# Designs tried in a protein design run: peptides against a protein of PDB entry 4ASU. Part 38

Target 1, 270 residues: chain A of PDB entry 4ASU
Amino acid sequence: ATLKDITRRLKSIKNIQKITKSMKMVAAAKYARAERELKPARVYGVGSLALYEKADIKTPEDKKKHLIIGVSSDRGLCGAIHSSVAKQMKSEAANLAAAGKEVKIIGVGDKIRSILHRTHSDQFLVTFKEVGRRPPTFGDASVIALELLNSGYEFDEGSIIFNRFRSVISYKTEEKPIFSLDTISSAESMSIYDDIDADVLRNYQEYSLANIIYYSLKESTTSEQSARMTAMDNASKNASEMIDKLTLTFNRTRQAVITKELIEIISGAA
Target 2, 83 residues: chain B of PDB entry 4ASU
Amino acid sequence: FTFASPTQVFFNSANVRQVDVPTQTGAFGILAAHVPTLQVLRPGLVVVHAEDGTTSKYFVSSGSVTVNADSSVQLLAEEAVTL

## One batch from the design tools (peptide; made by RFdiffusion4, then SolubleMPNN)

Design b1_p10_6_s4 (from b1_p10_6, 5 letters changed)
Fold by OpenDDE base, seed 2:
Structure b1_p10_6_s4 (fold): chain B 270 residues (1-270), chain C 83 residues (1-83), chain A 10 residues (1-10)
Amino acid sequence: as target 1 above (270 residues)
Amino acid sequence: as target 2 above (83 residues)
Amino acid sequence: DLEELIRKAA
């Protein structure tokens, strides 16, 4: 490569490094907010899941309709956030199919559809777009929950798959259960709950779904921003290393050019 | 006893004497060893009676309350404010 | 480009 080529490459990488550093700072700010907002959301969401854990609700084997909800976002440059969710969705779908279940898929965030549409297009019910530009609110979760309930697909049970935040350097893709009203109402383990009105139970389940979706969105957002921050940091470090290497190459090439010119002068004068 | 909204936690696995909640079927008090039940909240007052005799009041908009067999309680309000 | 740097960072 000529000195001009190396200089051009150096300039380009330096500019990219500026961008990645800026994006890191933006991601860091969003992460800090997301983590703060996750604290109450986790208590709220875990509280909503307590019934299902304590009641040990089981779906009868003859019930075959299963809904998979994958939670992610529309935005890239966040490492394996989207692919991790998609991978687990694929695994779950395959396991359910092998068990003779009918599987339908909902994607929260356009990235899920982008990854899975080719292989699972017939199983998709709906994809929610415009996810990830702003922090999720309970209102957003309620809208999603309502749309799911009104979709016309009468599932028996479901799985919501999302990235649970562990630390600034770690998240874990996990699954939480979703149950239909019919499954809850017919569960033997629910018999201990006294005189529950059918309308009350319906409303309760609507809140439960919204609560779980809200929780998953908050976990996902925090995980995503943390992962993006890490990705941008790594990109900046990689750029720095490339700059160092290219600078050395530039210096060596410059010396070689000077040496060549001197030889040409000497050889031409002799 | 857990009492939270999406944005704020008021109680997290706390021991309380009694919680009065406004439900769609009527207001009721949750005492120790209350029978398991599920209810939906209506707008109204929540009153938490602590073991030390302290009473705290809250206004809630909507949500759910769960009383489990193990005496754990989850009060989850869409919106809640301290009074 | 940025995508390349991100890929290498992943």
Scores: peptide ipSAE 0.047, ipTM 0.929, DockQ to the pose 0.010
Fold by OpenDDE base, seed 3:
Order: C-alpha cells, then structure tokens, then sequence
Structure b1_p10_6_s4 (fold): chain B 270 residues (1-270), chain C 83 residues (1-83), chain A 10 residues (1-10)
C-alpha cells in the first residue's frame, strides 16, 4: 500500500471512530431513558400476563394456526439483538411445523424481515416498519395490536418473541404467549371467571394484546440500546487498534520510501 | 394488588382491603377473596382502601382489571393520575 | 456490522 493509501484508510477509520463514539453516547442516553421507562412497563406488562399464567390457558392440540410475532427494530449496529430474535423465531417455526401447525409470522421492525425474508417470506403476514426511531408508546403498541387483530388471520395461539433486558451487558431472548379471543373464551380454566360478557372479553383481549406488545417493545428497546452502546464501544476500540496498526505501517512505509529515494539519488549520482 | 399504567406504578403486589373500580358494566368493589372476574375499565375514579384505613383516589382513562382465583388483582390503566 | 465497516475501511 502506498503512503497515500494508508493515509486514506487512516482518515476513514478515524472518521468511523468518531461516528461510533457519537453513536455510543446517543445509545447511552437512549438506554438510560429506556431503562427508566422499562421499570413501570415491566410491572404493567407482567401484570397483563398474569391472567395467562394464573389461568393456565391451553390451546387444544387440534388447533393448528400459530402466530409468531418477532419484536426488534429497524436499526442495525446493535450486536446480536436482531439475530437472536430471528434465531428463536426460526426455531419456534420449525418446531411448530414439525408438530403439524400452520405458522404465520409478524415482524415488528424491518430487521426481522431482512433476516427471514429468504427462508420464511411466504409465512409473513405483515412487517411493521419505522420501529426504533423514537421510544415506543402505548399508542404504538395499540396500533400494532389492532392491525394484528384486523389482519384476517384467525390464529388460535401465538408467541411473541423479544429480548428481555437483564442488565447493561445482558439480555435474553424470551417468548410469551398470545391467545386469540376464541382460545380464551373456550378455555376450561376460564370457567372460574364469573359472568364475563363476550364484549367485555373481546375488549379485554384487545387491551391484553396491546399491553403485551407494549411490554415487549420496552424490553426490546432497552436491550437494543444497551447492546448498541456495547457494540459502538467495541467498534471504537477496534478502530483504535486499527489506527495504531496502520500508523505503524505508515511509519514503516514512509521510512522505506525515504530509503528507496535515497538509494535512487545515490545510484543516479553514480 | 397491582395497579399500574404503562408509565407509572401505584401498587405492586400490595395488600389492600378494598379497591373500587369503574368498569363498563358498572362500578364494583373488589374485596378480599372476590370471585374471579375480568372487566374493562371506563374512565372514572379508582379508590383504594388500605388495610390501615387510609384511602387513595385515582382517575383512570381505560384499561382492564383482573381478579384471579388466588385473590391477586391486576388493575392496568392506560392512563392514571393520583388525585 | 460496524466491525465489518471498519474492516472495509481498513
């Protein structure tokens, strides 16, 4: 490589390092906010899931339609955030297919579609884009819930797959159940719930779905920002190492060029 | 008893004497060992009666309330404010 | 992958 080439590369990497450092700071700020907002969201979301846990809602085996909702975002540069969700979605889809279930997929965030497009394109019902630019709101979750309910796909049960936040350095991909109105209404375990009006149950289910989606989005966002912060930090460190290496190469190359020029001068004077 | 909105937690697994909730089918009081039920909230007042006799009032917009067989209660409001 | 971007820039 010529001195010019090395200089060009150095400049490029230095610029990238500036970007990664800036992105780290932005991610850190977003993470701090997301973590604060996750605290109540977790109580809220876990509270919404309590019914399904307490009632032990089960889907009859003869019911075959299963919905998988993968939750991530549109934004890259966040380590394994998207791939972890996609991996679990693939695994779940394969397991369900092996069990003779019909599987449809919804992607929250464009990255899910990008990863699964080649292998699962025919199973996608819808992909929600423009996820991750701003912190998710309950309104956003409600929109997703409504669109899902209006999709025309009459699923029996489903799974929402998302990254649960553990710490600034750790997240875990998890799955929570989604049940259709019909599944809830027909569940034997629901018999203990007294005099539930069908309209009330429908509305309840709509809220429940929105609640779970909201919770999942908050967990995902917090995990994503944390992972991005880490990824940007690692990238910045890697860039620093490359800069050091290239600088050494530059210095060596410069010395070699000077030596060559000196030899040429000496040889030409001969 | 858990009472939360997406953005705020008011009660988290607390023991309370009674919770009065505004539902679409009417307002009702949730006492200890209330029968399991699911309800949807209407805009209105929530009154929490603590075991010590204190009462707290809240305004809620919409949401859900769940009373489980184990007497656990989840009051989940889309929006809620202390009054 | 940012690491890839860095590798390409190098």
Amino acid sequence: as target 1 above (270 residues)
Amino acid sequence: as target 2 above (83 residues)
Amino acid sequence: DLEELIRKAA
Scores: peptide ipSAE 0.068, ipTM 0.930, DockQ to the pose 0.013; fails the geometry check
Fold by OpenDDE base, seed 4:
Structure b1_p10_6_s4 (fold): chain B 270 residues (1-270), chain C 83 residues (1-83), chain A 10 residues (1-10)
Amino acid sequence: as target 1 above (270 residues)
Amino acid sequence: as target 2 above (83 residues)
Amino acid sequence: DLEELIRKAA
């Protein structure tokens, strides 16, 4: 490589390093906020899931419609955040198909669609875009829940797949159940719940869905920001190493050029 | 007893004597060994009676309340404020 | 992929 080429590469990598460092700082700030906001959201979300943990809600085998909601975002450069969700979605879809279930998919965040569009395009009901630029609110979750309920797809049960935050360096892709109103109302385990008005149950289920979606969004966001922070840090370090290597190459090449020029001068070859 | 909003936790797996909740079907008190039920909150006052006799009041906008067979209670309000 | 970005830049 010529000195010019090396210089160009150095400049490019240095610019990338500046970008990655900046992105790291932004991700760190967003992570800190997300982590703070996740604390109450987790209590809230886990509380909403308590019914499903305590009531063994079973979907009859003859009911075949299953909804998979994958939760991520529109934004890249966050390691395996999106691919982890997509991988589990694929696995779940395959398992359900093997069990003779009809599978439909909702993507929260455009990255889900981006990853799965080739293999699962026909299974997608809707993709929610504009996810990840701002922290998710309960209002956002409610919109998603409402859209799902109004989609006309009468699923029997579903799965919401998202990355649960563990620590700044760890997340785990998890699945939580979603049940239709009909499934809940017909579940034998629900018989112990006294005098549940149909309208009340409907409204309850709407809240439940919104709650779970909200929870998943908060977990996902926190996981994503932490992963992005780590990814940007790694990128910055990698860039630094590359800069060092290229700098050494530059220096060596420069010396070689100088030596060549001196030889040419001394030899009269130029 | 768990009482939370999306943004704030008031009680997390706490033991309380009684919780009065405003529901669409009417206000009712959740005591020990209350029958399992699912209810939807209406805007109104939540009153938490602690075992020590202290009473805390909250205003909630909407949400849900679950009383399970194991006497666990989840009060999940969309918005809630301490009074 | 950040590594890819770096490769493209190099």
Scores: peptide ipSAE 0.060, ipTM 0.930, DockQ to the pose 0.013
Fold by OpenDDE base, seed 5:
Structure b1_p10_6_s4 (fold): chain B 270 residues (1-270), chain C 83 residues (1-83), chain A 10 residues (1-10)
Amino acid sequence: as target 1 above (270 residues)
Amino acid sequence: as target 2 above (83 residues)
Amino acid sequence: DLEELIRKAA
């Protein structure tokens, strides 16, 4: 490589390093906010899931329609955030299909569709785009919930798959159940609850779905920003190492050029 | 007793004496060992009676309330403010 | 992939 080539590469990598450092700072700021907002969201979301856990809602085995909701975002450069969700979605879809279930998929965030389009295109009902640019709101979750409920797909049960935040360095892809109104209303375990008006139960279920989606979005966002921060930090470190290596190569090459020029002068080949 | 909105937690697994909630079918009080029920909130006042006799008031916009067989209660409001 | 970007720059 010529000195010019090395210099060009150095300049390019230095620029990339500046970008990654900047992105790290942005991700850090977003992470800090997301983590703060996750605290109440987790209480809220876990509270919404409490019924299903305590009532032990079960779907009859003869019911075959299963919905998988994968939660991520549109934005890349966040490590394995999207691939982790997609991997679990694939696994669940395969298991359900093997059990004779009909599986449909909803993607929250465009990255899910991007990963699964080739293998699961026929199973996709809808993909929600424009996720991840701003922090998710309850309004966003409500829109998703409403669209799901109005999709015309009459699922019996479902799974929402998302990355649960553990720490700044750790997340875990998890699954939570989603139940249709019919499944909830017909569940034997619900018999202990006082006579609930059908309209009340419908509204309750709508809130529940929105609540769970909101919770999943908050967990996902926090996990994503943390992962992005880490990814950008790693990229910056890798760039730094490459800069150091190229700098050494530059210095060595420069000395070689000087030596060659001196030899040419001495040999009279000039 | 858990009482939260998407953005704020007011009570987290707390022990309370009574919670008065505004539901679409009417306001009712949740006492210890209340029968399991599911309700939807209407805009109105939530009153929490603590065991020490302290009373706290909140305004909620909408949401849900769950009373479980184990006497756990989840009050989940879309929006809530302390009064 | 930022790693790819770095490789391409290199």
Scores: peptide ipSAE 0.060, ipTM 0.931, DockQ to the pose 0.013

Design b1_p10_7_s1 (from b1_p10_7, 7 letters changed)
Fold by OpenDDE base, seed 2:
Structure b1_p10_7_s1 (fold): chain B 270 residues (1-270), chain C 83 residues (1-83), chain A 10 residues (1-10)
Amino acid sequence: as target 1 above (270 residues)
Amino acid sequence: as target 2 above (83 residues)
Amino acid sequence: DEFAELLLAE
């Protein structure tokens, strides 16, 4: 490469490094907010899941319809956030199919569709876009829940798959159960709950779904921002190393050019 | 006893004497060893009676309440404010 | 192009 080529590349990488550093700072700010908002959301969401854990609700084997909800976002540059969710969705779908279940998929965030559409297009019910530009609200979760309930697909049970936040450097893709009203109402383990009105139970399940979706969105958002911060930090470090290497190459090349010119003068070839 | 909204936690796995909740079927009190039940909240007052005799009041908009067999209670309100 | 390279190297 000529000195001009190296200089051009150096300039380009330096500019990219500025961008990645800026993006890191933005991600850090968003992470801090997300983590703060996750604290109450986790208590709220875990509280909503308590019934299902304590009641040990099981779906009969003759029930075949299963809904998979993958939770992510529209935005890239966050490491393996999207691919992790998609991978687990694929695994779950395959396991359910092997068990003779009918599987339908909902994607929260456009990235899920981007990854899975080619292989699972026939199983997609809906994809929710415009996810990740602003922090998710309970209102957002309620809208998603309502649309799912009104989709016309009468699932028996479901799985919501999302990235649970562990720390600034760690998240874990996990699954939480979703149950239909019919599954809950018919579960033997629910017999201990006293004289529950059918309308009350329906409303309860609507809240439950919204609660779980809200929780998953908050976990996902926090995980995503943390992962993006890490990705941008890594990119900035990689850029720094590349700049150092190219600078050395530039210096060596410059010396070589000077030496060549001197030789040409001495040899009379100039 | 857990009492939270999406944005705020009021109680997290706390021991309380009694919680009065406004439900769609009517207001009721949750005492120790209350029978398991599921209810939906209506707008109204929540009153928490602590073991030490302290009483706290809250206004809630909507949500759910769960009483489990193990005496755990989850009160989850869409919106809640301290009074 | 170079941006993608930097991200892939992480």
Scores: peptide ipSAE 0.087, ipTM 0.934, DockQ to the pose 0.012
Fold by OpenDDE base, seed 1:
Structure b1_p10_7_s1 (fold): chain B 270 residues (1-270), chain C 83 residues (1-83), chain A 10 residues (1-10)
Amino acid sequence: as target 1 above (270 residues)
Amino acid sequence: as target 2 above (83 residues)
Amino acid sequence: DEFAELLLAE
């Protein structure tokens, strides 16, 4: 490589390093906020799931319609955040199909669609875009829940798949169940709950769905920002190493060029 | 007893004597060993009676309350403020 | 793409 080529590459990598460092700082700030906001959201979300866990809601095998909700965002450069969710969605969809279930998919965040569109386009009901630019609010979750309930797809049960935050260096892709109103209403385990009015149960289910979606968004956001921070840090370190290597190459090449020029001058070949 | 909004936790797996909640069907008190039930909240006052005799009041918007067979209670409000 | 290379070199 010529000195000019090396210099151009050095400049490019240095610029990229500046960008990755800046993105790291932005991700760090967003992570700090997300982690703080996740604390109450987790209590709230886990509380919403408590009924379904404690009541042990089961869907009869004759029920065939299953909804998969994948939760991520629109924004890339966050390691395996999106691919992890997509991988589990694929696995779940395949398992359900093998069991003779009808599977439909909802993507929260455009990245899910981008990964799964080619292989699962016919199974997509809707993709929610504009996810990840700002911290998710309960209002956002309510909109998603409402649209799902109004989609016209009469699922029996479903799975919401998202990345649960563990630490700044760790997340785990998890699946939580969602149930239709009919499934909840017909569950034998619900018989212990006293004279629940159908309208009350409907409203309860609507809140529960919004709650779970909100929870999943908060877990996902925190996981994403931490992963992005790590990814940008790694990129910055890789850039630093590359800069060092190229700088050495530059120095060696420069010396070689100077030596060659001196020889040409001395030999009169110039 | 767990009482939370999306943005704030007021009680997390706490033991309380009684919780009065405003539901769409009317206000009722949740006591120890209350029968399992599900209710939807309406805007109104929540009163938490602690075991030590202290009483805390909250204003809540919409939400839900769940009483389970194991005596666990989840009070989840969309919005809640201390009074 | 240098940026892609930096990210993939992890």
Scores: peptide ipSAE 0.094, ipTM 0.926, DockQ to the pose 0.011
Fold by OpenDDE base, seed 3:
Structure b1_p10_7_s1 (fold): chain B 270 residues (1-270), chain C 83 residues (1-83), chain A 10 residues (1-10)
Amino acid sequence: as target 1 above (270 residues)
Amino acid sequence: as target 2 above (83 residues)
Amino acid sequence: DEFAELLLAE
């Protein structure tokens, strides 16, 4: 490589390092906010899931339609955030297919579709885009829930797959159940719940779905921002190392060029 | 008893004497060992009666309330404010 | 390309 080439590369990497440092700071700010907002969201979301845990809602084995909702975002540069969700979605889809279930997929965030497009394109019902630009709101979750309910796919049960936040350095991909109105209404375990009006149950289920989606989005967002912060930090460190290496190469190359020029001068004077 | 909105937690696994909730089918009081039920909230007042006799009032917009067989209660409002 | 390389070490 010529001195010019090395210099150009150095400049490029230095610029990238500036970008990654800036992105780290932005991610850190978003993470701090997301973590604060996750605290109540977790109580809220876990509270919404309590019914399904307490009632032990089960889907009959003869019911075959299963929905998988993968939750991530549109934005990259966040480590394994998207791939972890996609991996679990693939695993779940394969397991369900092996069990003779019909599987449909919804992607929350464009990255899920990007990863699964080649292998699972035919199973996608819808992909929600424009996820991750701003913190998710309950309104956003409600929109997703409503669109799902209006999709025309009459699933029996489903799984929402998302990254649960553990700490600034750790997240875990998890799955929570989604149940259709029919599954809830027909569940034997629901018999203990007294005099539930069908309309009430429908509305309840709509809220429940929105609640779970909201919770999942909040967990995912917090995990994503934390992972992005880490990724950008790592990128910045890698850039620093590359700069150091290239600087050494530059110095060596410069010395070689000077030596060559000196030899040429000496040889030409001969 | 858990009472939360998406953005705020008012009660988290607390023991309370009674919770009055506004539902679409009518307002009702949730006492200890209330029968399991599911309800949808209507805009209105929530009154929490603590074991010490104190009462707290809240205004909620919409949401759900769940009373489970184990007497756990989840009151989940889309929006809620203390009054 | 260079940006990708910086991220691949993750």
Scores: peptide ipSAE 0.088, ipTM 0.935, DockQ to the pose 0.012
Fold by OpenDDE base, seed 4:
Structure b1_p10_7_s1 (fold): chain B 270 residues (1-270), chain C 83 residues (1-83), chain A 10 residues (1-10)
Amino acid sequence: as target 1 above (270 residues)
Amino acid sequence: as target 2 above (83 residues)
Amino acid sequence: DEFAELLLAE
């Protein structure tokens, strides 16, 4: 490589390093906020899931419609955040198909669609975009829930797949159940719940869905920001190492050029 | 007894004597060994009676309340404020 | 590799 080439590359990498450092700081700030907001959201979300943990809600085998909701965002550069969700979605879809179920997919965040569009395009009902630039609100979750409920797809059961935050360096892709109103109302385990008005149950399920979506968004966001922070840190370090290597190469090449020029002068070859 | 909004936790797996909740079907008190039920909250006053006899009041906008067979209760309000 | 991704985006 010529000195010019090396210099150009050095400049490029240095610029990238500035970007990655900046992004790291932004991610760190967003992570700190997300982690704070996740604390109550987790209690809230786990509370919403308590019914499903305590009531063994079973979907009859003859009911075959299954909905998979993958939760991520529109934003990249966050390590394996999106691919982890997509991987589990694929696995779940395959398992359900093997069991003779009809599978439909909803993507929360454009990255889900980006990853799965070629292999699962026909299974997608909708993709929610504009996810990840701002912290998710309960209103956002409600919009998603409402859209799902109004989609016309009458699923029997579903799975919401998202990254659960463990620590700044760890997340785990998890799945939580979603049940249709019909499935819940017909579940034998629900018989112990007294005097449930149909309208009440409907409204309850609407809240439940919104609650679970909200929870998943908060977990996902926190996981994503932490992963991005780590990814940007790694990128910055990689850039630094590359800069060092290229600098050495530059120096060596420069010396070689000088030596060549001196030889040419001494030899009269130029 | 768990009482939370999306942004705030008021009670997390706490033991309480009684919780009065405003529901679409009317206000009712959740006591020990209350029958399992699912209800939807209406805007109104939640009153938590602690075992020590103290009472706390909250205003909630909407949400859900679950009473399970194991006597666990989840009160999940969209919005809630301490009074 | 996030860095590689950034390089490609440049």
Scores: peptide ipSAE 0.064, ipTM 0.932, DockQ to the pose 0.013

